# Peptides against a protein of PDB entry 5JXT: the designs that were tried, part 228

Target 1, 319 residues: chain A of PDB entry 5JXT
Amino acid sequence: SLLPKKEINVYIGMSEMQVKWYQKILEKDIDAVNGAGGKRESKTRLLNIVMQLRKCCNHPYLFEGAEPGPPYTTDEHLIYNAGKMVVLDKLLKRIQKQGSRVLIFSQMSRLLDILEDYCVFRGYKYCRIDGSTAHEDRIAAIDEYNKPGSDKFIFLLTTRAGGLGINLTTADIVILYDSDWNPQADLQAMDRAHRIGQTKQVVVYRFVTDNAIEEKVLERAAQKLRLDQLVIQQGRAQVAAKAAANKDELLSMIQHGAEKVFQTKGAFGTMAEKGSQLDDDDIDAILQAGETRTKELNARYEKLGIDDLQKFTSESAYE

## One batch from the design tools (peptide; made by RFdiffusion4, then SolubleMPNN)

Design b2_p26_3_s2
Fold by OpenDDE base, seed 5:
Structure b2_p26_3_s2 (fold): chain B 319 residues (1-319), chain A 26 residues (1-26)
Amino acid sequence: as target 1 above (319 residues)
Amino acid sequence: MEEEEEEKKRKEELEKLKEERKKKLY
C-alpha cells in the first residue's frame, strides 16, 4: 500500500546578503511598502515588489549585479549567500547518505540554473526539466532518472513542468524550494513521487524563508487549500475563492517582517548564529521546529469552517 | 590529487555550462 506522504515546512532564516537585498527592495519602493500610495498604488507595482521579495527569498543572485565578481566563479558563496542553499546543502548530504533520491521543485527556471551550478559544484548527478525543455529531452531526462540503477541523484524541475502527469516514483524525497500561489500546483508536484509504484515513505520538505513574505504566501496557500477541500466536501461550488490576492493582501504580505528586516544587521536565526557552518544537530533542530510549526499551521486551518476561512482572507489584512 | 583533479573537472564543467547558458540567452 502507498504510505501517506509526510510534509514538513522548513523555516529558514535569510543570509546577510538576503537581508541586505530584501532591505534594498523595500527601500526602493518604501512609499508603496508604507501604504503611502493608498488606493492609487498600482496592483502591478505591488505584484512586482512581491516578485522581487520572493526572488530574494530564493537566492540573491537572481538579481543583476548581486553575484560577486569578476571573476564570476561558482564557489561556497553560492551556498552561504542564501539560507535555503545552506539548508539544502546539508539536507542533500543526509538524503544521499540515506540512499534516497530527490526531486527539487521551484517556480523559477533561473533558480534551477543556480541549483544546476550547485549540483555541478558539489558533484551531484542530476536531471533537469523546465518550461523550455523540448518534449523529447523531457522524455529522455525522465527515462534517465527512472532507469534501474540510475546514477542521477537529483531531479531539478519547475513546479509547472514537473506537474505534467509524469511518474517519478524512483524518488522518495521532494523539496519544494519555493511555493506556488496555487497549492494544487505543489500537490501535483508532490504527486510525481507520491504515486502508485512508490515503495518508500515520501517526505516533502517545503522551504519557507522565515520572517519574510514567503510565510504569508504559505499561509494564503494553506487557507486556499483548506477552503478548496471544504468547498468540494460540502458541494458549495459557489465559493469562487478570490483566486488573485487583492491590493491590501499584497501590501500586508510585503509588510510582513519588513520592520524586523530593517532593524536586522546581518543574517536571521540559525543563519546569524552558524551561517554556512550548520551541523547535523542544527539541521535536526530546524526540521523539528519546522515539524512543530507545520502542525500548528495545519491545526489553525483544520478548525475553520468555510465562512471563517472566507473571513480570514479579509481580516488577516488588518492584523 | 584525485580530489583536486575532480574539483578541476567540476570547475571546467561549470564554465562550459555557464558559457552554454550565455549562448542560449543571446
Scores: peptide ipSAE 0.323, ipTM 0.863, DockQ to the pose 0.030
Fold by OpenDDE base, seed 3:
Structure b2_p26_3_s2 (fold): chain B 319 residues (1-319), chain A 26 residues (1-26)
Amino acid sequence: as target 1 above (319 residues)
Amino acid sequence: MEEEEEEKKRKEELEKLKEERKKKLY
């Protein structure tokens, strides 16, 4: 029988470089971040800020002029300048030692470019599929990954491109490097490994930048998922889950952790304490804390009814 | 020697990969 998947949110501190770029993004649009634009502030401007903050949470090299150079050489700086890369680098070593194989999903094809550079730099054999991958090349990549005795350790996928009907049950680990606004897209991605033909316990690691917009993206996704479940169970087809955040919701998401980011001179959490020198105990602590926070998050939304789940929780964006 | 040669090969592969991406962006 297929074992239930284990899902763990992995809460990761920003690197010093991410903090600096996160501050710079907020400062550039400070009037919008403070809500000073009022009714005149466009939803499009807020969505652009959200997109830049999410890029920062993924990797600072997604911005022009962020990569150190010239010369633009890939080195350890590719890893230590992004908290998610530091955790990924340690986690992949464990996954490989366990004889597991891993799917890595992102919303951002440009992040897959960084992950390719990382794979080559570390000597990890990989496959890649995104939205631009030709149909024939997609088939070839899947077949190369799934073949008996494949030496391909990593499969890099965009969440939506990887979500389309493919079988990747030859992997047992799923890393969601970022989250879709639609939790169903992430579930569809997980179900590439977690389906008929899987023989191992599937473990899903969802990377979430701590004290940043990604926590609110995750909360909103969890809220939406619970709402979708209750709507199906109660037959209330008329409860159109508001597919897009309103202006006030977007503003609250942008403001979340912003004060603490402005006060921070270095990195956050374990990234401040250990940086790239995370050991196996530090990773275990991050995973254990993540498992606890995941249970708490799920328990929060499991108790809510449809009417409560339709309200955006305006918990103070500055705590 | 072997590690340095492997590192050199990885650097050359990275340069090629970056050049191919530049050609796709332009």
Scores: peptide ipSAE 0.324, ipTM 0.864, DockQ to the pose 0.029
Fold by OpenDDE base, seed 4:
Structure b2_p26_3_s2 (fold): chain B 319 residues (1-319), chain A 26 residues (1-26)
Amino acid sequence: as target 1 above (319 residues)
Amino acid sequence: MEEEEEEKKRKEELEKLKEERKKKLY
């Protein structure tokens, strides 16, 4: 029988470099961030800020002129300059030692370039598929990963490209390096490993930058997923889930954690205390805290009805 | 010596990979 998947949100502090770039993004559009533009601010401007903040949460080297150089050499700075990479680097060592195999999903093909550089730098054998991968090359990569005795440890995928019905049940670990705005896309990605033919317990690690926009992206995705489930169960097909965030929702998401980011001179959380030198106890603490916060998040949305889940208010996340 | 040779090979592979990406973008 297929075991139920275990899902854990992994809440990760920003590196010092991420904090500096996050501040710079907010400062560049400070009038928008403060809502001073009122009704005149375009939804497009707010969506652009959201996109830049999500890039920062993933890796600062997604920005032009952020990578140290010339020379542009891949080194330990690729890891320590992004909180998610620090946690990933420790987690992958543990996963490999356990004899597990891992799918890593992202929304951003350029982040897969960074992860590919990381894989080569660490000596991890990998496969890659994104939206530009030809159909034949996709088949070849899947077959190479799934073959008996495959030495490929990691599969790098864009979430949308990985959602296309492929079987990756030869992996038992899924890392969502970032989240889709549509929670169904992330579920479809998980279902590449969590399906008929899986013999292991599937574990899903969802990376979430703590005290940043990604917490609000996650909350919104969880809210939508619960709403979709209730609409299906109640047969209320007429509840068109307002798929698009309004301006006030986007502004609230941008403002989340912004004050604390401006007050911060270094890294956040465990990244401030330990830097890049996380030990096994630090990883266990991060995973345990994540498991607790995941249960709390799910418990909030399980109690809500359809009418409550339609109200995206910043207040409903704190009651 | 073996670790230094492996590190050198990884650096050469990284440079090659970066050059191949540049060629795909143009």
Scores: peptide ipSAE 0.310, ipTM 0.857, DockQ to the pose 0.030
Fold by OpenDDE base, seed 1:
Structure b2_p26_3_s2 (fold): chain B 319 residues (1-319), chain A 26 residues (1-26)
Amino acid sequence: as target 1 above (319 residues)
Amino acid sequence: MEEEEEEKKRKEELEKLKEERKKKLY
């Protein structure tokens, strides 16, 4: 029988470089961030800020001129300059020692480029599929990964490309490096490993940058998922969950954690304390804290009715 | 020696991968 998947949100502090870039993004559009633009602020401008902040949460090298160089040599800086990479690096080492195999999903093909560079740098054998991957190459990559005794440890996928009904039950670990705005896209990604033919307990690690916009992306995705479930259960097909965030929602998401980011000199959380020197105990602590916060998040939305879930409660970033 | 050769091979593979990406007009 297929075991239920275990889902854990992994809350990760920003590196010092991420904090600096996050500050720079907010400062560039400070009037918009402070809501000073009012009704005149473009939704497109707010969406652009959101996209830049999400890029920052993923990796600072997604920005032009962020990578140190020339020479543009891949080194440990690729890892320590992004909190998610520091945690990923330690987590992958553990996963490999356990004899597990891992799917890594991202929304950003350019992040998969960084993850490929990382895989080569660490000597991890991988497969890759994104939206540009030809159909034949996609089949070949899946077959290579699923081959009995495959030496491919990692499969790198864009969430949407991975959503295409493929079977990857030869992996038992799923890492969502970032989250889709549509929680169904992430579920479809998880269902690549969590499907008929899986023999292991599937564990899903969802990386979430702590004290940043990604917490609000996660909350909104959880809210939407619960709303979709309740709508299906109640037969109320007319409750189209507003797929697109409004301006006030976007602004609230941008503001979340911004004050603390401006006050921070250096990195956040465990990244400030240990940085790249995270050990196995630090990873266990991060995973345990994440499991607790995941339960709390789910419990918050499980108590809400449809009418409550339709209201975006902007918890002010200043409370 | 073996670790240095593996590191060299990984660096060469990485440079090749980066060159192949530059040829892909993303």
Scores: peptide ipSAE 0.316, ipTM 0.857, DockQ to the pose 0.029

Design b2_p26_3_s3
Fold by OpenDDE base, seed 2:
Structure b2_p26_3_s3 (fold): chain B 319 residues (1-319), chain A 26 residues (1-26)
Amino acid sequence: as target 1 above (319 residues)
Amino acid sequence: EEEEREREEERRRREEELRRRRAELY
């Protein structure tokens, strides 16, 4: 029988470089961040700010002129300049030592380019599929990954490209490096490993930048997922249509953690204390804290009915 | 058994419809 998947949100602090870039993004559009644009603030402008903040949470090198150089080299700076990479680098060593194989999903093909450079730098054998990958090359990559005795450890996928019904049950670990706005896209990604033919316990690690916009993206995704489940259970199919964030929700998401980001000199949380020097005990502590916060997050939404979930706007960062 | 299959098929159809509507909005 297929074991239930274990899902853990992994809350990760920003690196010093991420904090500096996050501050710069907020400062560039400070009037919009403060809500001073009022009714004149375009939804498009807020969506652009959200997209830049999400890029920053993934990796600062997604911005032009962020990478240190010349010379441009793939080195340890690729890891320590992004909190998610620091945790990923330690977690992958454990996963490999356990004889597990891993799917890594992102919304951003350009982040897969960074992860590809990282895989080459660490000597991890990998496959890649994104939205631009030809159909024949997708089949070849899947077959190469799934072949008996495959030496491919990592599969890099964009969440949308990985959603296309493929079987990757030869992996037992799923890392969601970022989250889709649609929680069903992330579920479809997990279901590539968590399917008939899986013989291991599937574990899903969802990376979430703490004290940043990604926490509100996660909360909104959890709310929507619970709403979908209740709508399916109660037969109320018409209720699902309010999927897009309004301006006030986008503004609240942008404002979340912004004050603390402006006050911060250096990195956040465990990244400030240990940086790239995370040991095995630090990773266990991060995973245990993440498991606790995941249970608390789920318990908040399990108590809410459809009407409560529909009225539940993401609380302002200042409430 | 048939009523349980019909309920499970209706649930699956509703899940697919919700999934489609969300894929169009995102």
Scores: peptide ipSAE 0.005, ipTM 0.290, DockQ to the pose 0.009
Fold by OpenDDE base, seed 4:
Structure b2_p26_3_s3 (fold): chain B 319 residues (1-319), chain A 26 residues (1-26)
Amino acid sequence: as target 1 above (319 residues)
Amino acid sequence: EEEEREREEERRRREEELRRRRAELY
C-alpha cells in the first residue's frame, strides 16, 4: 500500500548576502514598499518586487553582478551565499547516506542552472528537466533516472515541467526549493514520487525563507488549498475564489519581515550563528522546528470556514 | 589515470557549459 507522504516546511534564514540584496530590492522601490503610491501604485510594480524578493530568497546569484568574479569559479561561495543552499548541502549528504534518491523542484530554471553547478561541484550525478527540455530529452532523462541501479542521485525539475504526468517513484525524497503560487502545482510535483509504484515513505521538504516574503507565499498557498478542498466538499463550485492577490495583499506580503531585514546587519537565524558550518544537530533542530511550525500552520487553516478563508487578511490567521 | 583524466575533462567541460549558460542569461 502507498504510505501517506510526510510534508515538512523547512524554515531557513537568509545569508548575509541575501539580506544585503533583499534590502537593496526594498530600497529601490521604497515608496511602493511603504505604501506611499496608494491607489496609484501599479499592481505590476508590486508583482515585480515580489518576483525579485523571491529570486533573492532562492539565490542572490540570480541577479546581475551578484556573483563574485571575474574569474567566475564554482566554489563554497555558491553554497554559503544562500541559506537554502547551506541547508540543501547538508540535507543531501544525509539523504544519500540513507540510500534515498531526491527530486528537487523550483519555479526558476535559472536556479536549476545554479543547482547543476552545485551538483558538479559536489560530484552528485543528476538529471535535469525544465520547460525548454525537448520531449525526447525528457524521456531519456526520466528513463536514465528510473533505470534499475541508476547512479543518478538527483533529479532537477521545474515544477511546471514535473507536473506533466511523469513517473519518478524511484525517488522517495522531494525537495520543493521554492513554492508555486498555485498549491496544486506543488501537489502535482509531489505526486511524481508519491504514486502507485512507490515502495518507500515519501518525505517532502518545502524550503521557506524565514522572516521573508516566502512565508506569505506559503500561507496564501495553504489558504487557497484549504478553500479549494472546502468548496469541493460543500458543492459550492460557484465560489470563484478571487485567485489573484489584490494590491493590499501584495503590499502586505512585501512588507512582511521588511523592518527586521532593514535592522539586520548580517545573516538570519541559524545562518547568523553557524553560517555554512551547520552540523547534523543544527539540521535536526531546523527539521524539528519546521515540523512543529508545519503542524501549527495546518491546524490554523483546519479551523477556518469558507468565509474566513476568502478574507486574505494577514490578521485572520493569528486570531 | 586515463579514466580520471577523462572524468576531470568532462567535469571541466560541464562547468564551462554551465558557466556559459549563466552568462547568457544575465
Scores: peptide ipSAE 0.037, ipTM 0.646, DockQ to the pose 0.030; fails the geometry check
Fold by OpenDDE base, seed 3:
Structure b2_p26_3_s3 (fold): chain B 319 residues (1-319), chain A 26 residues (1-26)
Amino acid sequence: as target 1 above (319 residues)
Amino acid sequence: EEEEREREEERRRREEELRRRRAELY
């Protein structure tokens, strides 16, 4: 029988470089961040700010002029300048020692380019599929990954490209490097490893930048998922899950953690304390804290009715 | 030896192509 998947949100502090770039993004559009644009502020501008903040949470080298160079070199700076890369680097070493194989999903093909460089730098053998990958090349990559005795440890996928019905049950670990606005896209990605033919316990690690926009992306996705479940259960086809955040919701998301980011000198949390020098105990602590926060998040939304879930509750992270 | 050299040259070509793509985007 297929074992239930274990899902853990991994809450990760920003690196010092991410904090600096996050501040720059907020400062560039400070009037919009403060809501000073009022009714005149375009939803498109707010969506752009959200996209830039999500890029920052993924990797600062997604911005022009952020990567140190020329010469542009792949080195340890690729890792220590992004909190998610620091955790990924330690987690992959552990996963490899366990004899597991990994699917890594992102919304951003440009992040997969960074992850390719990382894989080459660490000597990890990988496959890649994104939206631009030809159908024949997708089949070839899947077959190369799934073949008996495959030396490919990592499969890099964009979440939407990986969602297209493929079987990757030869992997037992799924890393969601970022989250989709639609929780169904992430579920479809997980279902590439969590399918008939899987023989191992599938574990899903969802990376979430702590004290940043990504916590609100996650909360909104969890609200939507619970709403979708309740609508299906109650047969209430008329509850259109608000497919797109309104302006006030987007502003609330942009503002989340912004004050603390402006006050922060250096990195956040465990990234401030240890940076790239995370040990196995630090990873265990991060995973344990993540498992606790995941249970709390799920328990919060399980108690909510349809009417509560239809409201964007800006429940502050302080309740 | 020759297969290892070809793999290293292919790796180097991919690294150079990734560097070029980065340099063209900046």
Scores: peptide ipSAE 0.028, ipTM 0.614, DockQ to the pose 0.031; fails the geometry check
Fold by OpenDDE base, seed 1:
Structure b2_p26_3_s3 (fold): chain B 319 residues (1-319), chain A 26 residues (1-26)
Amino acid sequence: as target 1 above (319 residues)
Amino acid sequence: EEEEREREEERRRREEELRRRRAELY
């Protein structure tokens, strides 16, 4: 029988470089961040800020002029300048030693380009599929990854390209490097490894930047998923889950952790304490803390009714 | 339009650099 998948949110501090870029993004639009734009602030401007903050949470080299150079070289700076890369680098070494194989999903094809550079730099053999990959090349990449005795350790996918009904049951680990606004897209990505033909326990690691916008993206996705489940169970199809965040929701998401980011000199959390010097015990502590916070998050939303889940207030996630 | 062109040019530069690095490692 297929074992239930284990899902763990991995909460990761920003690097010093990410904090500096996160501050710069907020400062550039400080009037919008403070809500001073009032009714005239466009939803489009808030969505742009959200997108820049999500880019920062993924990797600072997604911004022009962020990468050190010239000369532009791939080195340890590609890893230590992003909290997610520091955790990924340690986690992949553990996964490989366990004889596991891994799917890495992102919303951003440009992040997959950074992950390709990382794979080359570490000597990891990989496959890649994104939304621009031709159908024939997609089949070839899947077959190369799934072949018996494949030396391909990593499969890099955009979440949407990975959602297209493919079988990747030759992997047992899934890393969601970032989250989709639609929790169903992430579930569809996980179900590429967690399906008929899987012989191992599937483990899903969802990377979440701590004290940043990604916590609110995760909370909103969990809320939406619970609402969708309750609507199906109660037959209340008329509860149009407002698919798109309103302006006040977007503003609240942008403001989350902003004050602490402005007060921070250097990195956050374990990234401030250890940086790139994380050991196996530090990774175990991060995973254990993540498992606890994941259970707490799920338990909060399991108790909420439809009416509570429709009231997206920043306060209702802390009761 | 201009931001889309800059994103396409940056993507091309990275694809060329990835191809160059792949060619140096093979």
Scores: peptide ipSAE 0.020, ipTM 0.533, DockQ to the pose 0.087

